# Peptides against a protein of PDB entry 3H8D, part 134

Target 1, 122 residues: chain A of PDB entry 3H8D
Amino acid sequence: DMKRQQRFFRIPFIRPADQYKDPQNKKKGWWYAHFDGPWIARQMELHPDKPPILLVAGKDDMEMCELNLEETGLTRKRGAEILPRQFEEIWERCGGIQYLQSAIESRQARPTYATAMLQNLL

## One batch from the design tools (peptide; made by RFdiffusion4, then SolubleMPNN)

Design b2_p21_4_s4 (from b2_p21_4, 11 letters changed)
Fold by OpenDDE base, seed 5:
Structure b2_p21_4_s4 (fold): chain B 122 residues (1-122), chain C 122 residues (1-122), chain A 21 residues (1-21)
Amino acid sequence: as target 1 above (122 residues)
Amino acid sequence: as target 1 above (122 residues)
Amino acid sequence: MEELLKEKKERDEFLRKLAAE
């Protein structure tokens, strides 16, 4: 149902390995999520010292958040919600279009708003 | 307590050896679980290139999921839960009845809903 | 598979913690 609300979130995190280091040695990463209704459609992780991680529903379920949107608490975290373009801009820069496209072509992607939009674009 | 809720789940997996291969070379397996209340009663694994693996509580504890149902996150994973017959159909095809029966007869099976049902059937 | 489930749980918990901060 493409009538589902599309919501996007971003939160910072410090890697567990860095959590006990001095502040100057704590490298901040960013966790991004696109929720298609209650369920995550895309996830993205930006790290200071390694390539971005891109994840799409269906293909990467085992690596993605399994919590529904309400369970995450993201809707209640001040400043966590971002605009669609704030997600998409990073997604695109990280090669997300190709990544999702490949997932669709390989029949690994679960149908989501994201897959629908991409299919409409191509 | 046979009043416990019986729930069944199925999730796909890619073999570790295939996880970094091209999509077309990633052979998908299927992991099945029957939970009798909070604890797993039966586990089944379908592989693309080897015989199915059947596991029953008591006998195969060391090879089965040790997480309780809530810990698995399966209840929160979209599309993971399946109907009882969807599990049983595969279980039966894989020789599960005989496998469980043998486990009961050898006194290796832990009493579960599955053992009770089988004993009622025979 | 069990290890994957454990890892997933850990990730989810991690996320919840992050969201709660």
Scores: peptide ipSAE 0.303, ipTM 0.692, DockQ to the pose 0.169
Fold by OpenDDE base, seed 2:
Structure b2_p21_4_s4 (fold): chain B 122 residues (1-122), chain C 122 residues (1-122), chain A 21 residues (1-21)
Amino acid sequence: as target 1 above (122 residues)
Amino acid sequence: as target 1 above (122 residues)
Amino acid sequence: MEELLKEKKERDEFLRKLAAE
């Protein structure tokens, strides 16, 4: 159902190995999520020292958050919610379009708002 | 307590050896679970190239999920929960009735909803 | 499979923790 609300979130995280280091030595990562209604459609993780992680529903379910949106607490965390473009810009830069396209072509992607938008774009 | 909620779940898995192969070369297995209240009563695994695995509480505890239902996250995984009959049909086809019966007769089965139902059937 | 479930649980808990901070 394309009428589901699309919501996007971003939260910082510190790598476990860095959590007790001095602030100047802590390297912050970023966790991103796109929720298509109550369920996650895309997840993305930015790291300071390794390639970004891109995950799409259906293909990467075992590596993605499986809590529904309400269970995550993201809607209650101040500053966590971001604009769609704030997610999409990073997604695009990280090769998300190609990643999702490949997932669709391999029939691994679960249909979501993201797959629909991509199919309209291409 | 026979009043405990009976819930059933199914999730696919890809064999570790196949996880990085092309989609056409990945052989999917299926993991099934019957929870009698918070604890698993029966577990079943379908494989593409070996016999199904049937497990019953008490007898096979060391090979079964040790997490309570909430800890599994299955209740939050989209599409994981299935109808009782969807579990039972496969259970029956795989010889689950005989397997559980034998576990009861050998006094290895822990009493569960499943053992109670079987004892009512026989 | 159980290990995967455990890992997912840990990941979800991680997320909830981050969201709660």
Scores: peptide ipSAE 0.300, ipTM 0.676, DockQ to the pose 0.146
Fold by OpenDDE base, seed 4:
Structure b2_p21_4_s4 (fold): chain B 122 residues (1-122), chain C 122 residues (1-122), chain A 21 residues (1-21)
Amino acid sequence: as target 1 above (122 residues)
Amino acid sequence: as target 1 above (122 residues)
Amino acid sequence: MEELLKEKKERDEFLRKLAAE
């Protein structure tokens, strides 16, 4: 139900290939997740040298984290949790609204807090 | 031993070619798995335009999921787990009893909960 | 399907590693 807690997380990552390069050659990416209760609703990945990856539950399940929130360890990582707006700002900038809308219209999206909120806007 | 937990899962899949079609033109397939403890015992695949695929451990290992249950992530995927009867109903409808029986008779089937149950019936 | 499951496992493990760092 919509009473589930919405939690957002961001963690940096460095590509394995860059792990042993000089710091200046280590390009940092960012992994973002929106959890609607225990389950992921949206995921996005910012990369230094390729377009953002946007993923929504239902449509992109096979590409998204399938761990429940507790299994991820995100709640235990200091500094990983972010404010809703910190996620949404990036999501919007990356075209997430349109992406999710399309997933809804094509009946690919699983209903989540995110789909509900979007449908409230439109 | 037969004390192992029996768990059943179902995942939908859409053919890659249908991924971007209108919902009415997206023919959905279904992937089913029966895990006898950590290891798969039976697998079946329902396709919109071809006969079901039935697979049993021992006989069809090369075509079946090699991951243990936890590795599959199925236990962490919302809505993936189904009731035993939800699996068995489809299994039976697809000729699974006969398929498994033949595998037992030909000594191709690895003993599982499924083989034991079948042998209790016959 | 198996390949997809394997890929997912790898991604999940990667995530856990990142979260643990």
Scores: peptide ipSAE 0.303, ipTM 0.684, DockQ to the pose 0.148
Fold by OpenDDE base, seed 1:
Structure b2_p21_4_s4 (fold): chain B 122 residues (1-122), chain C 122 residues (1-122), chain A 21 residues (1-21)
Amino acid sequence: as target 1 above (122 residues)
Amino acid sequence: as target 1 above (122 residues)
Amino acid sequence: MEELLKEKKERDEFLRKLAAE
């Protein structure tokens, strides 16, 4: 239920093709996750050269992290955890509200804290 | 031996051809697996538009999951694990007992928990 | 289905690697 702890994380990644380039030529991407308790509710990827990837539980399970939060190691990585608003601000800019809303309306989204909050907002 | 843990899983899948169709036009299939310890013993697939597929270790290795249980990630996928009877009920309805029996009699089946149980029943 | 499972595993391993850095 909604009593589960909501935790948000962000980690950088470098594209494999850029891994061995000069530092100025390494374009950094960002991997974001919202965990609703032990399981991921939303995932987002920012890339330097392609559109953002937005993923929501239920609809995009095959493309999302399937590890529980403890298995990821994110809670043990210093600097990985971010504030809710740091996630939401990017989520909104990338069209996440509309994406999640569409997933809810099409009955593809699994109920999560995120779906509940959106349904309360609208 | 039979001291290995028996675990059962089910995951849905959408046919590749239906992947980008409207939700009402996406026909869902179901993938079932019985793991005898780390290795798959039985596999079953329900399809919306063709007969069920039944597979048993030894006989159908080329068509079955080649990953060990840990490699599949099934133990980490929320809602994937099912009760033994949830697997067996479908297995039986699809003719699994006869299929496995035939595989045993033709010496095509690899000994598993499933073969042992069937041999004890008959 | 097995290919999808393999891809999922690869993504998870990628994430774990990033998280472990």
Scores: peptide ipSAE 0.300, ipTM 0.673, DockQ to the pose 0.146

Design b2_p21_5_s1 (from b2_p21_5, 12 letters changed)
Fold by OpenDDE base, seed 3:
Structure b2_p21_5_s1 (fold): chain B 122 residues (1-122), chain C 122 residues (1-122), chain A 21 residues (1-21)
Amino acid sequence: as target 1 above (122 residues)
Amino acid sequence: as target 1 above (122 residues)
Amino acid sequence: SAERLAEAKERNQYILELVKK
């Protein structure tokens, strides 16, 4: 059950429109993922010019990574894995708690480690 | 200039609400894109239960694909690429000519192959 | 929307390509 390994990852990206600009004009976005065992539980994206995107399993499946953790190659990418708090700190700042809570209340969220922890908090 | 390769793509999507329904109850939407060289020029969405969405570069950048064509992987997705007329036929039926014309007149449209062709027509 | 969905898929694909590098 909740013995599943919780792993968190972060990948920086340059907007395609900025790819060929001078380095000072390349603003980075950040892609975040929380995997509850082999499957993604939460996804989050920080963009330099628009609001963050929050996604939770069950509600947003079609917009989230479709590959299992092993298939993504994230575990093999040096520097991609981050600490739980490094994910959660951003998640909280971006309104992730409220977003996930609403998804639970509307019966849209798939049960995950994240839903369980939130339900313990509330 | 207009030597840029014009490429068109279409991918189906299933409404999230239909994901777990029986196949006969899964109504498909369709996502269309016109790339003028490496960058998207027009985007179009057909929905099973609401009016089509039309988007043009310059005016609707914040709502359109931010990736260049190579980064999208569309050129590597079997069955995604379509003929120009397969895009244009739907575009015309959905009011795309009027939409793009209005965007040009309001000085919102970024110059693309699409704007040039329309200006030749009108 | 279908657009947002398609864009999300594209973003995910782009990220996975970055992971491979």
Scores: peptide ipSAE 0.314, ipTM 0.634, DockQ to the pose 0.660; fails the geometry check
Fold by OpenDDE base, seed 2:
Structure b2_p21_5_s1 (fold): chain B 122 residues (1-122), chain C 122 residues (1-122), chain A 21 residues (1-21)
Amino acid sequence: as target 1 above (122 residues)
Amino acid sequence: as target 1 above (122 residues)
Amino acid sequence: SAERLAEAKERNQYILELVKK
């Protein structure tokens, strides 16, 4: 059901190598997740020293969060939930549209809200 | 230094195909790790549908956890840490002794607590 | 890639621990 609630989350992280450095030397990464109902549809990671990681359900299941939304605790983490556009803007900038499109074309993508939206867009 | 603390961890994973099924239809796999001090010495994966995966430091570095123990967060995950025997019992059952022995003989294994123990055993 | 999967598991585990804090 594409009428499922779409929820988006963002968690900052510090590279392990920087964890013990002074704040000025900590380069932050960002972990993003799009949940289509209880299950993850897209995951995205921004790193200070390597290209973004884009992941889509079906294709990248083994690399994505395997917990349902409630199990993650994301809904209870203050400041973790973000607006849809806060996710989409970064997703688009990182080539997410093309990535998901390719996953659809290769029949790797599991149908989600994200695949439906893309198919409506194109 | 073979006086390093030996710590063992286990975390479950669910096959991607089963993630969205009811709990009764989820077949769990298990990921195991042995840390010799801060670094992984052995890794093991149990799967419901394929043979176990055994990995040893030196030989299988590219397939093993590359984070140090603290970076993994395993020490902070409730229920993740297990007793040494809980790892070793499965390791032995999965042919880990022979696997590590072969890695030693081929000069692929990095010296660890595990290699030392095996060399003491034989 | 086995390496990518291992790294992903590590990252996800780390993130989930951050969520709990």
Scores: peptide ipSAE 0.314, ipTM 0.616, DockQ to the pose 0.664
Fold by OpenDDE base, seed 1:
Structure b2_p21_5_s1 (fold): chain B 122 residues (1-122), chain C 122 residues (1-122), chain A 21 residues (1-21)
Amino acid sequence: as target 1 above (122 residues)
Amino acid sequence: as target 1 above (122 residues)
Amino acid sequence: SAERLAEAKERNQYILELVKK
């Protein structure tokens, strides 16, 4: 049901190799998740030293967070939740629209709010 | 150097089709890795719906984990590390001894702790 | 591949551990 609550989260992470370096030498990655109701619809990861990782439900289920939203604890993590546009701007910049569209066209994407919105956009 | 630390890990995976089923209907696969120091020596995969996959360093490098142990993050993943015997029992059941032995005899196996131990065993 | 799966699962686990801190 597309009436489910759409919630977005962002978690910064430090690469293991940088964990114990001085702060100025710690290049942060960013983990993003879009939850359509209780289940993840999209996930993306920004890495300082490799291309962004884009993941969409259905196609990339095994690589995406397997917990439902409540199980993750994200809703209780202060500062983790972000606004929809904060996710979408990065998603778009990383080529997420094309990635999801391709997944839809190849029938790999599981229907989510994201797939529905994209199909309404185009 | 055979004095390197031998560490073993196991990670479950669930087939995409089972991701959102009730737990009792999720047939898990299992990914196993043996690291000889920083580098992988053996890898195996148990699948619920296909034969096990056995991989040994040297022979199967392109199909095995290319990251060093620290890069994998496995040492920091709760519940991932297993005891040597937990790996070896499954390895043996899957025909790993014969697989590795054949790789040694054909000179395809890269020398590792695993190759050394097998040669000491026989 | 199993490697990619393992890496992804590790990343997710790491993130979730960060969430719990």
Scores: peptide ipSAE 0.317, ipTM 0.617, DockQ to the pose 0.671
Fold by OpenDDE base, seed 4:
Structure b2_p21_5_s1 (fold): chain B 122 residues (1-122), chain C 122 residues (1-122), chain A 21 residues (1-21)
Amino acid sequence: as target 1 above (122 residues)
Amino acid sequence: as target 1 above (122 residues)
Amino acid sequence: SAERLAEAKERNQYILELVKK
């Protein structure tokens, strides 16, 4: 159902080892999630010192958040919710379109809003 | 149905604090799962520097794996599956019997193979 | 790999802890 609400979230994280360092030495990571209705469709992780991690529903279910949106508490976390473009801009920069496309072509992707939009684009 | 296949799995993880450290300084944790047929019955996490985490179906659903066994891909991960006793030995050492018993008595535990076995034992 | 899966699960748990705070 493409009428499901699409919601996007971002959580910054600092490695526990860096929590007591000077600000310039606190390397921040970013955790992103796209929820297609109650279920996660895409997850993305930016790390300060390794390549970004891209995950798509169906292919990467075991590596993605297993909680539905309400269970995560993301909707109640102040500042966590972001605009669609705030997610998509990073997703695109990280090669997310190609990653999801490959998952669709390999029949690994679970149908989501993200797969539908990509299929409409291509 | 007590005829459901009981399967047990273990996978290692590295703490967030150690993810970017040298390999020798990455303290390893262990994630354990007991599946009663397709659904998780118990989960257990061993941490290098904090108490173990015990989780039981019904009580801790929001903190446990929400994927069915096939969705996890654990059955296809080489070295992930373990013998029942390899799980139970750790479970017992961590106080799992008492934890599950309390969940049963408080009516928080969902009936599983684990609850049935414990009820037979007590 | 099993290691990658475990690491991912741990990351997700860590993030959810941050969400709760």
Scores: peptide ipSAE 0.316, ipTM 0.636, DockQ to the pose 0.648

Design b2_p21_5_s2 (from b2_p21_5, 12 letters changed)
Fold by OpenDDE base, seed 4:
Structure b2_p21_5_s2 (fold): chain B 122 residues (1-122), chain C 122 residues (1-122), chain A 21 residues (1-21)
Amino acid sequence: as target 1 above (122 residues)
Amino acid sequence: as target 1 above (122 residues)
Amino acid sequence: SAERLAEAKERNAYIMKLVAE
């Protein structure tokens, strides 16, 4: 239920294709995840050279992290956990509200904390 | 109709089996697709650490590839296309016949080459 | 799409690798 712990994480990454390039050619991306209890509710990726990727549970299950929170190791990764607002600010800037809203209206979104909060907001 | 070209594809992907796995212990998964003409008829995913995922058109539309075959780029990806039997052998081993049969009997499966072949087989 | 799906799985796996490091 909505009493589940909401936890947010961020992982910077260098694209695999850039791993062996000179430092100036290694563009940094950012991987974000929102977990509603043990399961991912939203995932977001910022890439240096393409539009952000927004993913929501239900609609994008096959593209999202398939491990539960404990399996990911995110809670044990130093510096990975972020504040809710640190996720939401980027989510909003990337059009996440509209994306999730459309997923709800099309009946594609799995009910999560994220869907509930949006439905309360609108 | 059943004169549509049947094409099959396979793409590998990697996922860790658990936390703190060394690179040599990473296990490979496989994504499979059967296209009946321009549209996907069946999708299958082999994972090293969980049961296979089986998906059939109609029943699992929301979890399957939503692009037509040309949009996927699969036909242009070297090594992606496989023989029909290379798909079917894995499909059968993973319980695909029973899965599709149940989808047909529950009136969830969209008519495709796959449903037609199964109905001819049974 | 098939390509997007494959790429997503690869990205997720890569991220999980980074997390494990």
Scores: peptide ipSAE 0.414, ipTM 0.650, DockQ to the pose 0.653
Fold by OpenDDE base, seed 3:
Structure b2_p21_5_s2 (fold): chain B 122 residues (1-122), chain C 122 residues (1-122), chain A 21 residues (1-21)
Amino acid sequence: as target 1 above (122 residues)
Amino acid sequence: as target 1 above (122 residues)
Amino acid sequence: SAERLAEAKERNAYIMKLVAE
């Protein structure tokens, strides 16, 4: 149902290997998630030292967060929730549109709000 | 060095196809890892609908975690760490002894705590 | 690959820990 709440979250992280380094040597990564209702639709990771990771429901289920939204605690983490555009801007820059499109064309993508919106965009 | 800390971890996962099912219909898989000091020595996966996957260092490096233990964050994941026997019991049941033995005989296995212990067992 | 899967599980676990803090 397209009436499901679309909620987006972002968590900064310091690589475990960097946790004991001086602050200037700690490089932040960013973990992003798009939840279409209770279930994750897209996941994205910005890393300080490697290419972005893009994941879409259906295709990449085994690599994505397996917890439902409530179980994650994201809704209770102050500062974690972000605006849709804050997610989409990064998604677009990372080639997310092409990635999801390919997943749809290969019949790997599970239908989500994201797949529907992409079809509206094209 | 056989003085390296042997640490074992287990992470559950739900099959993608079961994520939207009622709790009683969700079948869990299990991901296991044995770290010999900072580096993985063995990996094992129990699946609800296919045979177990067994992996050993040296032979299966390309299919195993390349992160060192600290980088994984497993030591900080509450409930992830398990006792040695909790790993070994499953390993034995899945034919892990035979698998590792074959890897040793074919000169594919990297020496680890696991290879040493197997040689003590035989 | 199994390697990518393992790494993903580890990353996700770490993130969930951060969320809980």
Scores: peptide ipSAE 0.401, ipTM 0.661, DockQ to the pose 0.671
Fold by OpenDDE base, seed 1:
Structure b2_p21_5_s2 (fold): chain B 122 residues (1-122), chain C 122 residues (1-122), chain A 21 residues (1-21)
Amino acid sequence: as target 1 above (122 residues)
Amino acid sequence: as target 1 above (122 residues)
Amino acid sequence: SAERLAEAKERNAYIMKLVAE
């Protein structure tokens, strides 16, 4: 059912290796998540010195957050929730459309709101 | 979308420890799977000398078949596919309704055809 | 890759810890 609530979240992080460095040497990353109802549909990680990591449900389950939305605490974290476009703009810039499309074509992607929207677009 | 094809499969197995025993000493188990489209929704294992194993998507992903339906080869194995009721009868007998209900209430179950049908029943 | 999976799980656990703070 594609009528589940779509919610998006963003968490900045400092890598553990940089925890005790001077502030100017602490490189900040960004963790993004798209939840289709209680379950994650897409995950994305921006790192300061390596390529972005794109993950989609079905294909990358073992690499993605394993908790349902309620268990994560994301909805209770002030400032974590973002607008859909704030996620999608970065997703597109990182090649997310092509990544998800390839996962669908290879029959690795689990059907989600994200896969449905892509199929409507194309 | 609950309009995905629902398919059910059953495979007998002999425990590895019994592989070289006489036929009368080879205890046979049964492996069952319910696929909601390309992805597994429920898995069930009947063993001759221990309780049945019931598994549902979302809660038990790490213990269930990790392959999509096409990758399993089940659709190409003669005699593997069974009728829905042949699965459900055993599922009910093994306490599957209560198991899935508990997984839904604890918010551990991923939405599938199976979760939707249970919610229609109750 | 087992190494890649281990690293991913570690990252996710770290993020969840940050969320809980």
Scores: peptide ipSAE 0.417, ipTM 0.545, DockQ to the pose 0.670
Fold by OpenDDE base, seed 2:
Structure b2_p21_5_s2 (fold): chain B 122 residues (1-122), chain C 122 residues (1-122), chain A 21 residues (1-21)
Amino acid sequence: as target 1 above (122 residues)
Amino acid sequence: as target 1 above (122 residues)
Amino acid sequence: SAERLAEAKERNAYIMKLVAE
């Protein structure tokens, strides 16, 4: 239900291929996750040299993190958790609203807090 | 029970770090899954430059695909499904028999078709 | 795409590894 805790996380990463390059050549990516209770609702990836990846539950289950929140260890990773707005701001900038909306309209999105809030927004 | 359909799948992957390299520099890995009915029983990953990863239900649940077969969409992905022997041949070559056996002996393996067949083999 | 799916799995695995560190 809507009483589930909404938690957001961000993990920076350097591509394995860039790990051995000079620091200036190490382009950082960012992995984002929104968990609606124990289950992931949205995932987003910022890459240094390709379009962002947007993923929503139901539509993109196989591309998203498959572990529940507790299993990921994200809650125990110092500095990983972010504020809701820190996720949403990037999500919106990347076209996440339209992406999720389309997933809802196509009946691909699994109902989550994110879908509910979007429908509340519109 | 043992009447569940055993289905096997394989999907290739190119490491993210290699995606932007010339085709010749893109080293391909392979992801394998064995589903015992709706649930995954074994998973295996072949990497171009590191040891294979072997995973068995019960022992390695957190590292394995968590979706049931229908949810994965693998049955609907053209070219993903493989013959049992195509899985087993690689599994055996990678030491899967010993891996599964050890998991059984340590009481970590969840009973599956794979465990049953191994016990039948031995 | 099957390949995209596999790539995603690799990315997620990598991230989870980073989380575990």
Scores: peptide ipSAE 0.407, ipTM 0.660, DockQ to the pose 0.668

